# Peptides against a protein of PDB entry 5HDT, part 43

Target 1, 163 residues: chain A of PDB entry 5HDT
Amino acid sequence: MVVKTFMDMDQDSEEEKELYLNLALHLASDFFLKHPDKDVRLLVACCLADIFRIYAPEAPYTSPDKLKDIFMFITRQLKGLEDTKSPQFNRYFYLLENIAWVKSYNICFELEDSNEIFTQLYRTLFSVINNGHNQKVHMHMVDLMSSIICEGDTVSQELLDTV
Target 2, 163 residues: chain A of PDB entry 5HDT as posed
Amino acid sequence: MVVKTFMDMDQDSEEEKELYLNLALHLASDFFLKHPDKDVRLLVACCLADIFRIYAPEAPHTSPDKLKDIFMFITRQLKGLEDTKSPQFNRYFYLLENIAWVKSYNICFELEDSNEIFTQLYRTLFSVINNGHNQKVHMHMVDLMSSIICEGDTVSQELLDTV

## One batch from the design tools (peptide; aimed at target 1 Q11 K103 N106 I107)

Design b2_p26_1_s3 (made by RFdiffusion4, then SolubleMPNN; from b2_p26_1, 15 letters changed)
Fold by OpenDDE base, seed 5:
Structure b2_p26_1_s3 (fold): chain B 163 residues (1-163), chain A 26 residues (1-26)
Amino acid sequence: as target 1 above (163 residues)
Amino acid sequence: SKKEKRKQAMLEAARKRQEERKKRKL
């Protein structure tokens, strides 16, 4: 399983990182990002999150436009956190935990459209946050938002209006 | 630089996250 391969891979495994680089690039293709199956998109998002972890602090994706597409894609998947009773909730939680812990969205500060990405992220998180989420979910959501605020020297007015 | 510090922090966080995940699997 592709998901498990990236989940178990360490960042210091240079040989494996090179071996699976082409697979990492392929997972970011439009075929997967625009896949019609919601569960497939979630699995792809989890793989991409682990790819960001493995190749941290950099990313194997050299195109700024591709990076934007990926983070906007991941942001859309986070909407699935709204239904805590979903059979896929644990996988949505994994996605949230990973990107929050690794601070993956900090890569976006080097992108021209970073403000758009962060705005959509905050809007998405605030739309799904509810009192039904356990403490761990709340913690990761707060950590994710705080990491972006702490890293940025300035925050756009649009982002301020969202917060 | 700020950028370099950010990258170093991300690398350390990524390593720590993976270590913690491995511990949870035990």
Scores: peptide ipSAE 0.695, ipTM 0.950, DockQ to the pose 0.905
OpenDDE base, seeds 1, 2, 3, 4: peptide ipSAE 0.694, 0.688, 0.695, 0.703; ipTM 0.950, 0.949, 0.950, 0.952; seed 4 fails the geometry check

Design b2_p26_1_s4 (made by RFdiffusion4, then SolubleMPNN; from b2_p26_1, 16 letters changed)
Fold by OpenDDE base, seed 5:
Structure b2_p26_1_s4 (fold): chain B 163 residues (1-163), chain A 26 residues (1-26)
Amino acid sequence: as target 1 above (163 residues)
Amino acid sequence: SKIEKRKKKMLEAAKELQKKRKEEKK
């Protein structure tokens, strides 16, 4: 399984990183980002999160527009955290934990449309957060939002008005 | 620089996460 391949890959596995680079690029194609199956999109998001982990601190995606599409895509998948009883909740948690721990969204500060990405992220997180989430989920959500605030030093007025 | 510091922290966090995963599999 592709998810397991990237899940088990270490950052210093240079030969494997080179071997699976084309697969990483292919997973960011519109075919996968716009796949009609919700479960497939979740698996793709998990792979993309691990790709950001493996190739940290950089990303193999050279196009700013592609990076924007990927993070907007991941943000949309995070909406699945709303149902704690879902059979796929553990995979949604995996996605959240990965992105929050690695702080992958922070590379978006180098993108022109960073405010749009962060706005959608905050709106999504606040829309799904509820008292049914355990402490770990809450901590990851807070860590994700706080890391962006700390990295930016200041929050735009537009973001403040939205949140 | 600020970017260099961010990148360093990101790399360290990525390695730490993978270390955590390996320990959980044991």
Scores: peptide ipSAE 0.720, ipTM 0.959, DockQ to the pose 0.893
OpenDDE base, seeds 1, 2, 3, 4: peptide ipSAE 0.719, 0.719, 0.719, 0.719; ipTM 0.958, 0.958, 0.958, 0.958

Design b2_p26_2 (made by RFdiffusion4)
Pose (drawn by RFdiffusion4):
Structure b2_p26_2 (pose): chain A 163 residues (1-163), chain P 26 residues (1-26)
Amino acid sequence: as target 2 above (163 residues)
Amino acid sequence: AEELREMLIEKVLEELENGSTPAPYS
């Protein structure tokens, strides 16, 4: 249910944002990022993605250490894109479609471990892509990775090598 | 994987010449 209201919420709705702001900060808790249940991490990942969409360009989570935990957590969930036969696939697709449209990962440009995050993101996307994915999956991955290069400060040799 | 690499390189070169597409975290 929380996924639906965060999905339907708007950047304009200042009222609903101030209301759900405390829940948005809570969903990033370590209880969720490390929850052993696959279905929970997936739902939480979709919420954190819209939470970044709704509050842009000013995200609610300010702690860099915590901000790092979230985007690495999201990268681990993008591994679910590989199983195109799973009933949960369309939810992993929604997650990919969202962070691609929002360019949420650009928040990591200011983090000290940005290169590790972007490198692990690139490796994951190139390791999950297969013949089961339609062109929309290919398109969203390019949109996601293109923004990191075009709008980033630099490209390390390590990140360039993953391509 | 090769198709994705080609699309990515083409898209990066297009946006370096013409500007990137805006988004909330652009």

Design b2_p26_2_s1 (made by RFdiffusion4, then SolubleMPNN; from b2_p26_2, 10 letters changed)
Fold by OpenDDE base, seed 1:
Structure b2_p26_2_s1 (fold): chain B 163 residues (1-163), chain A 26 residues (1-26)
Amino acid sequence: as target 1 above (163 residues)
Amino acid sequence: VDELKEMLLKRVEEELKNGSKPSPYS
């Protein structure tokens, strides 16, 4: 129910954003980010991605530490893209498509550990890509990584080694 | 991996010259 709620929500309702603010905050709690069920974690990641989309340009998460946790968490979920035959692949694709379009990772530019986050993202994407992926997956990955490179003002050596 | 890198390099070059499309956090 929570997943459907955020997936179907538009950006044009301030009343709805206020109504679901507490829920958005709870979804970023350690309870959900460290949930033992990987399918639940995937759903949480999709919800978080939708939350960034819905609340843009102002994400409801104000803590730098929390933001770091969220994006590291989302990055870990993207590993699931490696199996194109998985019954959950469509949700992994949705997650990728969302973050590529929304460019939510650009929020990380304000974080002290942005280079760590971006490095892990790039490593993950390059590790999961294979011949089973279609052109759409490639395009979303390129959209995501290119945006970070082009809009970033500093690039660490570690990130350069990854690219 | 090589194909993805090539696509990325081309996109970076294009966006640096022409800019990127607007998005919620661009």
Scores: peptide ipSAE 0.524, ipTM 0.927, DockQ to the pose 0.897
OpenDDE base, seeds 2, 3, 4, 5: peptide ipSAE 0.512, 0.521, 0.509, 0.507; ipTM 0.924, 0.926, 0.923, 0.922

Design b2_p26_2_s2 (made by RFdiffusion4, then SolubleMPNN; from b2_p26_2, 8 letters changed)
Fold by OpenDDE base, seed 1:
Structure b2_p26_2_s2 (fold): chain B 163 residues (1-163), chain A 26 residues (1-26)
Amino acid sequence: as target 1 above (163 residues)
Amino acid sequence: PEELKKLLLEKVKEELENGSKPSPYS
């Protein structure tokens, strides 16, 4: 119910943003980030991506540690892009499309561990890309990685090694 | 991966020369 609610919402009134703030915070809890069901984790990731979209430019998560956990979590879900024949592929595509357009990972530039987050993202994307992916998937991945490179002030050697 | 890397480099060059498309967090 909560996941569906956020997926159906767009950036709207301040009243709605205030109403669902507590729900947004709960979705980032360890209960959901460490949920044993893989499909639930995917839906949570999509919902979190939508939350970043809806609350832009001010994400509701204020803790640097929580933000790191969220983006590391989202990155782990992107591994599911590898199997293009999976019943859940459309949701993985949705997740990729969202984060590429929203550029939510740009929030990570304010985090101490930004290089770690970006490195894991790049490694994940390069590990899952295959000949079964269409041009749209490729373009979203490129848009996502290009934005981080272009917006970053500094790029660590570790990150450069992943490119 | 090599093709993706090529596309990435081309996109980076394009954005550096022409600017990035506006987005919610950029």
Scores: peptide ipSAE 0.370, ipTM 0.874, DockQ to the pose 0.869
OpenDDE base, seeds 2, 3, 4, 5: peptide ipSAE 0.358, 0.359, 0.341, 0.348; ipTM 0.868, 0.867, 0.853, 0.860

Design b2_p26_2_s3 (made by RFdiffusion4, then SolubleMPNN; from b2_p26_2, 10 letters changed)
Fold by OpenDDE base, seed 3:
Structure b2_p26_2_s3 (fold): chain B 163 residues (1-163), chain A 26 residues (1-26)
Amino acid sequence: as target 1 above (163 residues)
Amino acid sequence: KSKLVEMLKKRVEEELKNGSTPSPYS
């Protein structure tokens, strides 16, 4: 899988950024975003999160529509955080930790549909939180949501209603 | 913004304590 390649990359190398640009673009294709296997979609999400980390603070994607698709896709994967006993929970945790640390969603402020993306993110996070989660999950979710609030000039009522 | 962040923290804490049980893996 593509995930193995990205995990071994030197993220400080500009040369590697260029080499893997095509791979980054391919990971955002419908083939991967709409893959029928749930575990594959999770791995794709983790790879995409790693890509955002590598290219931070910018994204290697130039299409606003593609960026929206990616973040809506990542948001959908975060639903997997609900089952803390799942064999894949650690990968869901990795996804959460990564996007929270990198503040990946902050790129969405440049998108026209940022409010939709943020609202869905908040709704998703609050829908999956349960008594099986620990303080680390708590911290990452708060960090992720707080960063969006702090970065934004205004907060929509729709977003406020999710809290 | 600071107040809203505090609201977020409180909401998360409440969900951690009183949230629903995890869904079974399928």
Scores: peptide ipSAE 0.382, ipTM 0.809, DockQ to the pose 0.053
OpenDDE base, seeds 1, 2, 4, 5: peptide ipSAE 0.318, 0.369, 0.313, 0.343; ipTM 0.774, 0.805, 0.781, 0.794

Design b2_p26_2_s4 (made by RFdiffusion4, then SolubleMPNN; from b2_p26_2, 10 letters changed)
Fold by OpenDDE base, seed 3:
Structure b2_p26_2_s4 (fold): chain B 163 residues (1-163), chain A 26 residues (1-26)
Amino acid sequence: as target 1 above (163 residues)
Amino acid sequence: VKELQELLLKKVAEELENGSKPSPFS
């Protein structure tokens, strides 16, 4: 229900944004981030990605710890990109496409653990890329990673080592 | 992986030269 709601929301609707703010906050709870069903977690990730898109340029999540949890969570879901034959691949693709276009990870620059988040993201992307992926996947991954590199004032050596 | 790395380097160069594509969190 929550996932469907946010996927259908228009970012231009301020009334809807206000109405569903509490749902957005609830979606980032441990209940959803640690949900035992991997398909549910994927949907949660997609919904979170949509939330960032809709509420941009301001994310509804004000807690740095919560933001860290969210992006670490999203990064973990990107592991699902590895299996291009999975029935859920299209949703993993959606997640990738969304976060690449939205540049939602740029929110992490203000977090103390930004380098950790970015490093894990890069490692994840490079770990899942394979011959089954088409050019579109490559471009989204590149867009995602390049945005972080270009917007960041400094890049840690650890991050550079992952590239 | 190498192809991705090359694409990344190219994209980084392009963005640094021409600016990033507008996006919600640009």
Scores: peptide ipSAE 0.310, ipTM 0.865, DockQ to the pose 0.883
OpenDDE base, seeds 1, 2, 4, 5: peptide ipSAE 0.303, 0.291, 0.296, 0.282; ipTM 0.863, 0.859, 0.861, 0.854

Design b2_p26_3 (made by RFdiffusion4)
Pose (drawn by RFdiffusion4):
Parts: structure tokens; C-alpha cells; sequence
Structure b2_p26_3 (pose): chain A 163 residues (1-163), chain P 26 residues (1-26)
């Protein structure tokens, strides 16, 4: 349910944003980012992605340590893109489609560990892509990774090597 | 199936308002 309301919510709806702001901050809790259930982390990941969409360009989570935990958590969930036969695949696709359209990972440019995040993101995407993915998956991955290079300050040799 | 339908409807609505949206782009 919370996934649907965050999916349907708009950046304009100041009213609903101030209302659900406390829930958005809570969904980033360590209880969810490390929940042992695969289905819960997936749902939480989709929420955090729209939470970044709705509140852009000013995200609610301000703590850099916490902001780091979220984007590494999201990268771990993108591993689910590999199983194109799973019934949950289209939800992983929605997650990829969202962070690609929103450019949410560009928030990490200011984090000290940006290179580790972007490098682990690139490795993950190149390790999950297979012949089961349509061109839309390929397109979203390029949009996601292109923004990091074009709009970033620099490209380390390590990040360039993952390509 | 219901989720897929709702996803496509959400994306159609966003594309109609894409010029009004804000992103984490520089």
C-alpha cells in the first residue's frame, strides 16, 4: 500500500509530503535496510526511490552516513534484476526505471565514499545484464550510469575500469 | 498484472508533467 501512494504522489503535493515525511524518514531505518526478508527490502527500495523523486532536488535524509547506507542498499537490491523469470522482476524493473529517470544517485557526488558507491553500482549493473533483458533495461542502465559521468566532478581509474 | 497496470499509469502521468519535474541533475 505505501508503495502505491508513494508511486502516485507528486512533487507538487506539499500537503501529502509534509504528512508522509516522517514515514519517509522512517522507511530508511536500519530495521528495513537489513530486513532478512527479500520481499520487504524490495518494497522498501521502491519507496526510497520515489521518496527521492517526490522531494527532489532536496531529499529528506540529510545524514551522510545514513544517505550512504541507502544507496548501497539500493545497489544490493538491483541484483534482483538478473532473474527475469521471477514474479518480482517487474518490481525490480520499476526500481531501475525510477532511479534512472530521477538520477537519484547523483546525491552521492557530495559523499566522501562516492567512488565506492559508483564503482559498486557499475559492477552490479554489468554483472546482472543478460540476454533476458529487453532494450528498456539496457536504456535505463545507460541513463543511470551516463549521468554519473557527465554531471560528476571526475572519473577515477577504478570506475573507468568497470566499463 | 495490477501492479504493472498501475506502473504504466504512473509513468504516463509523469511524462505528461515531465517539464515541471525536478531532478538531481546539475
Amino acid sequence: as target 2 above (163 residues)
Amino acid sequence: DEFEKEREEAWEKRHEKADEMKHYER

Design b2_p26_3_s1 (made by RFdiffusion4, then SolubleMPNN; from b2_p26_3, 17 letters changed)
Fold by OpenDDE base, seed 3:
Structure b2_p26_3_s1 (fold): chain B 163 residues (1-163), chain A 26 residues (1-26)
Amino acid sequence: as target 1 above (163 residues)
Amino acid sequence: SEWLKHFEEVRKKREEIKDKEKFFTK
């Protein structure tokens, strides 16, 4: 399993990062991002989150379009946070916790379409947030949104209207 | 960059994240 592979990796080893570069690139392919199985897509999202964690502050993806596709993909997976009783909720929680703590979305600031990405993220988070979520989930959602605002220093009016 | 400053914290807490990953992927 890809997740297990990255968990066992020496995350500070440049040689190992290069060794698994191709794997990281393959995970961002349309085969995985557009996989018909939602559980597979969630697993792919978690793996991508781990990739950003391991390669931070860099990213193995050099294409701005690919980065946009990845983060829009991750954003779509966060919709699964709505159902707190789902058997996969723990993995959705992991995804949220990871991207919030690592501040993975902050890579998007160098992208031309960063505003679109952040807007969709905020809309998604506010669409799924509910009283069924525990304090930790709420905290991670707030941390994720506030970190983007703080790093960007300024936000679009559209984003402000979303909040 | 605040994110670059945060990288050091991310590096230091990698093992903690690994433990959580093992827990939440079961």
Scores: peptide ipSAE 0.139, ipTM 0.679, DockQ to the pose 0.066
OpenDDE base, seeds 1, 2, 4, 5: peptide ipSAE 0.025, 0.118, 0.056, 0.063; ipTM 0.566, 0.639, 0.603, 0.597; seed 2 fails the geometry check

Design b2_p26_3_s2 (made by RFdiffusion4, then SolubleMPNN; from b2_p26_3, 18 letters changed)
Fold by OpenDDE base, seed 2:
Structure b2_p26_3_s2 (fold): chain B 163 residues (1-163), chain A 26 residues (1-26)
Amino acid sequence: as target 1 above (163 residues)
Amino acid sequence: DEWLELVKKRMEKLEKKKDELKFFTK
């Protein structure tokens, strides 16, 4: 059986989006964002990335503080890309691929703390990128960073210093 | 859709873990 990637699939219906709204909100709770199991946190991050893909260009999270927490959380999970030999590397790759393709972080431009989020993202990506990563990983990282720079009206000096 | 099913499956597993935690706290 041929398994299609998420990029080849249509978005969910509005009815289904509403049906799973509460579940999506629960995924962003402190219970999951601060879960003691690292693998669970990674899975949560992947689910959150999927939620952003499904609800694009919007998100079911209305609180700016919650959105900040979510993207800071996702950014922290991207640190797992450092070890290419990890059993969970493919899931970390999925996370990166998803957020890069969807341009999930672009929703942060509406947040007051967008520069902080982007700065932390760039610092994280530059901290984990290494010669062990293949071309696809590098491509997604570049796509993610370039999209933010190109679509941002103003880039802080701190972010410029990071790049 | 296949991707939707995968998402739902992941979310359900997470909810299950939450329920398990509640069970242990009783």
Scores: peptide ipSAE 0.106, ipTM 0.660, DockQ to the pose 0.027
OpenDDE base, seeds 1, 3, 4, 5: peptide ipSAE 0.035, 0.033, 0.092, 0.089; ipTM 0.585, 0.560, 0.657, 0.678

Design b2_p26_3_s3 (made by RFdiffusion4, then SolubleMPNN; from b2_p26_3, 14 letters changed)
Fold by OpenDDE base, seed 4:
Structure b2_p26_3_s3 (fold): chain B 163 residues (1-163), chain A 26 residues (1-26)
Amino acid sequence: as target 1 above (163 residues)
Amino acid sequence: SEWEKLYEEVQKKREEKKDELKFFTK
């Protein structure tokens, strides 16, 4: 009985991982990353963030170019944080909260173009922050950026000065 | 500006982390 339960759990976990892997690959396609509908792109970004949370600290992607595309895509979606009165603001907040908590961008340290990705992230966050944002938004933004700065031995002062 | 405040907070955390590392190395 105990053995069957463990086998069932392992099978469920493998099936779940396979499901998420297929979803991850699908969502990372150009079709979704370049989707014309901004609401669809936001949902895709949230799903990708959830996938990164599940697979943390690793990523289900083997291609460095694909990883770069994904994080550049997520970064572009964070621009939606600017309008605090948007009906989709809560989803943008979720995206920010998720990637900050999981430290999803830290995967990018393994990428050759990490500095470019981090620079774009910082520029985006600094461009969208305004007086309409509450303390929680500020906290997540600071936490996200601080994590990258403190954990990245290769994060140069030059990168910080570029922002 | 809000941008400057955020930047200062990030820099503060960075300096705090550096100080902690220096303390443990000594």
Scores: peptide ipSAE 0.048, ipTM 0.606, DockQ to the pose 0.031
OpenDDE base, seeds 1, 2, 3, 5: peptide ipSAE 0.030, 0.035, 0.048, 0.024; ipTM 0.535, 0.601, 0.613, 0.584

Design b2_p26_3_s4 (made by RFdiffusion4, then SolubleMPNN; from b2_p26_3, 16 letters changed)
Fold by OpenDDE base, seed 3:
Structure b2_p26_3_s4 (fold): chain B 163 residues (1-163), chain A 26 residues (1-26)
Amino acid sequence: as target 1 above (163 residues)
Amino acid sequence: SEWEKLYKEVMEKREKKKEEEKFFTK
């Protein structure tokens, strides 16, 4: 139910931003990020992605440590893209599409550990990509990676050296 | 596109690395 609410929210509504600020902070708690249920974690990731979409280009989270935790968490969820026949694949696709369109990871450039975050993202994407993925998935992955490369030229070379 | 080329290049590297890892695991 929470996920459906965020999916229908208007990005330009300041009233909604304020209303759901506390919820956003709550979703970033260890209780949800470390939830034992995989499906719950996926829903949390989708909600977090929607929150970033709503608050873009700013982040509702001011703590660098919290931002790192969130993006590392989202990155871990992207592993679920590997199985294209999974009942949850559509939600994983939504997550990918959202973060690619919003360029959510670009906010990580403000973090000291940005290289670690980007490296983990690239490694994850390359680990899950397979021939079962259609062109749309490929496009979103390329868009996501390219947006980061365009803002940080050094990331591209580092990626080629580490992958 | 340029990005597609980059993507393919990285993917090719990935596949080669996987094959090498399989070789060392055996």
Scores: peptide ipSAE 0.072, ipTM 0.624, DockQ to the pose 0.018
OpenDDE base, seeds 1, 2, 4, 5: peptide ipSAE 0.058, 0.024, 0.046, 0.041; ipTM 0.606, 0.571, 0.591, 0.589

Design b2_p26_4 (made by RFdiffusion4)
Pose (drawn by RFdiffusion4):
Structure b2_p26_4 (pose): chain A 163 residues (1-163), chain P 26 residues (1-26)
Amino acid sequence: as target 2 above (163 residues)
Amino acid sequence: SLSDLAEHMRELARELKLPKMMVEPS
């Protein structure tokens, strides 16, 4: 249910944002990012993605250490894109579609471990893509990775090598 | 090269003042 309200919420709705702001900060708790249940991490990942959409360009989570945990957690969930036969696939697709449209990962430009995050992101996307994915999956991955290069400060040799 | 192309893309993005995140219109 929380996924639906965060999906339908708008950047304009200042009222609902101030109301659900405490829940948004809570969903990033380590209880969720490391929950052993695959279905829970997926739902939490979709919420954190819309939480970044709703509150842009000013995200609620300010702690860099915590901000790092989130985007690495999201990258681990993008591994679910590989199984195109799973009933949960369309939810992994929604996650990909969202962080691609919002350019949420660009928040990591200011983090000290940005290169590790972007490199692990690139490796993951190139390791999950297969013949089961339609062109929309290909398109969203390019949108996601293009923004990191075009709008980033630099491109390390390590990140360039993953391409 | 790829590094030159990437730098030219970054220069273009700075010139266009592209936003780093999506902001919906009101």

Design b2_p26_4_s1 (made by RFdiffusion4, then SolubleMPNN; from b2_p26_4, 14 letters changed)
Fold by OpenDDE base, seed 3:
Structure b2_p26_4_s1 (fold): chain B 163 residues (1-163), chain A 26 residues (1-26)
Amino acid sequence: as target 1 above (163 residues)
Amino acid sequence: SLLEEIKKLQELAKKLKLPKLLIEPK
């Protein structure tokens, strides 16, 4: 788990974070999560990842349904990691690196549908892994999956079948 | 720093054509 005190070390005050709550909430609206342009969705995902990094270990999103929607959305964007030659690959890499380092998905343990979220994440990662990925990409993928397994007390059979 | 990250978020918000009120909250 990420400790808030660690995140606050060289960060601005909590009051400054509050000034941008509306921006954070608006970026998580259905308008952006369901945007028809895939490049826009990728930008939204990267922005959401940054929001999670800034507000870690908490999130400015209090609705469990909204959090589920966000992480399912981010998971769908990770499919873009498959094509290592894509001009957008660097942004997909940024997304992966960020959520792996921050351990953003760990907030999902508080959600009723955590097993569904983690299962979809694992399925997605395994579906995109290929020989074109360098060691850093593989490391981030492993770190992300390992962190979830290590912190979780229970894992669904569906997730175990995916691994 | 948090300030730098917020600025990046604001730039992304501009690219997404968000309302100015959300980009530059009062």
Scores: peptide ipSAE 0.061, ipTM 0.642, DockQ to the pose 0.018
OpenDDE base, seeds 1, 2, 4, 5: peptide ipSAE 0.035, 0.047, 0.040, 0.041; ipTM 0.629, 0.636, 0.641, 0.652

Design b2_p26_4_s2 (made by RFdiffusion4, then SolubleMPNN; from b2_p26_4, 13 letters changed)
Fold by OpenDDE base, seed 2:
Formats: C-alpha cells, structure tokens, sequence
Structure b2_p26_4_s2 (fold): chain B 163 residues (1-163), chain A 26 residues (1-26)
C-alpha cells in the first residue's frame, strides 16, 4: 500500500505527522464518532478525510476495529449528499471529493470486514445519487466506486448485486 | 484550543496539492 514517488515527496512531512497524531487519535474517539450533533459529525468526517489525506499512503490508526468504525462513520455521513440544497452540501461535496481523490477507502482492503464496508458504501451512494446532482458529483461517485472495484481482488456477490 | 488545532490541521491538509494516494494491496 505504501507508494512513494519523487513528485510526491514534498507532500511528506514526518513533523506534521507527529504533530497531528494525537489529534487524529482523539478525533476518532467514540465521543466524536457518536456525537449527537449532525453538523459536528459532518465536520468530524471532513477532518478524518483530511487526516487520511495528510498521512496517505499510510493511516495513523493501527486498530482494524477503529478503521472499520471510521469508514462506517464516513459512509453514514455521505447520506447528506442527497439534499443538494442543504446549507451543508458544500461540506458533503468536499467529503466526497476528498475520499474519491485520496482513495481513502482502499485502506479497507486490509480489513476483515472490507466487504461489509464496501457494500454499505455502494448502497449509500446509490441511495443518494439522483439526476439533481451535477456532473462533478457524479464523477466523484464513479471514481470512488470504480477505484474500489478495479483494485479489489474479489468482490462479494452482495456487492455485485448492489452495483 | 482543540478547535483551533483542528482548523490548523485542515488548513494544512488543503495546502497539499499532490497528496499520495492509497492503493489496494496486490
């Protein structure tokens, strides 16, 4: 999973990774993942996406259970993409754009429950996608789903039925 | 504060123009 290129070396910062490590761990706590405020949860999801963006191609989380919780959490937030007129839509868009670009969900291939995570992701995306979304939203959704399908070694029948 | 630290982190994240990408194990 670790791929380093010369062009991306300037994006690596061990100092930054050390600086944000405690924040990253704190952000992934149940206090934030199960926060009762919907807007707070969205902000937390965006921050988590940014953490993966910073640490790519590695994650600061070493617990498979914690990673599962995080991606299930992010998946639940993506439901907010359904209402294109929401005041928070831009943040939902940012979340989608970020995870599609960084390919954060590819971390899940190393998890035992990867099929469950991907199935929930696809179900969520297909449940919210509609003709009211602009081309960029559709593009990011396609990029996100295509990356997972193309890079996955196996796809469960349940996931195939979802697609 | 904690909020300020997170905001700073997000600002720094957005400054990344060519972040590395996650790839599945092959």
Amino acid sequence: as target 1 above (163 residues)
Amino acid sequence: SLLEKFEEMRKKAKELKLPKLFIAPK
Scores: peptide ipSAE 0.373, ipTM 0.872, DockQ to the pose 0.087
OpenDDE base, seeds 1, 3, 4, 5: peptide ipSAE 0.322, 0.354, 0.023, 0.312; ipTM 0.857, 0.862, 0.523, 0.843

Design b2_p26_4_s3 (made by RFdiffusion4, then SolubleMPNN; from b2_p26_4, 12 letters changed)
Fold by OpenDDE base, seed 1:
Structure b2_p26_4_s3 (fold): chain B 163 residues (1-163), chain A 26 residues (1-26)
Amino acid sequence: as target 1 above (163 residues)
Amino acid sequence: SLLELYEKLRELAKKLKLPKLYIAPK
């Protein structure tokens, strides 16, 4: 993540970030989250991941239900990591890399449905992970899952069964 | 980086045939 780390060294002003608040909210609307075009949904997911990175450690979303919808949505997009030959694989990789590095899912610890979100994430990752993925993909997946396990205070039985 | 996000938003707008003004910060 050398390139991304270097790029993030350029901090945006608070005033500039405020200009994108309304846009961030729009991206989380059902219009985008339930868009029929798979490529659109992937691009939306990447934008949402960028938003979490830019506004870290806080999220511009105030509704717990909306946050749940967003992360469930992002989780569904990660299924695209299964096909390494897809023209969109690089964008799926970006999504994985971003959320792993930023630890975006850690925001979910404040949600009542955190265990459900993490369970779905683990199930999705385990369903797509295979020996065909390169070392970087594996590292990001492991890093993402390990971070949640290590930082989680309470883990549901369902999540434990998934691991 | 907001610039990186902006570039993705531009691509998104193009795919959706939306005016550029829709994704431009106001």
Scores: peptide ipSAE 0.528, ipTM 0.825, DockQ to the pose 0.017
OpenDDE base, seeds 2, 3, 4, 5: peptide ipSAE 0.510, 0.526, 0.523, 0.525; ipTM 0.817, 0.814, 0.822, 0.817

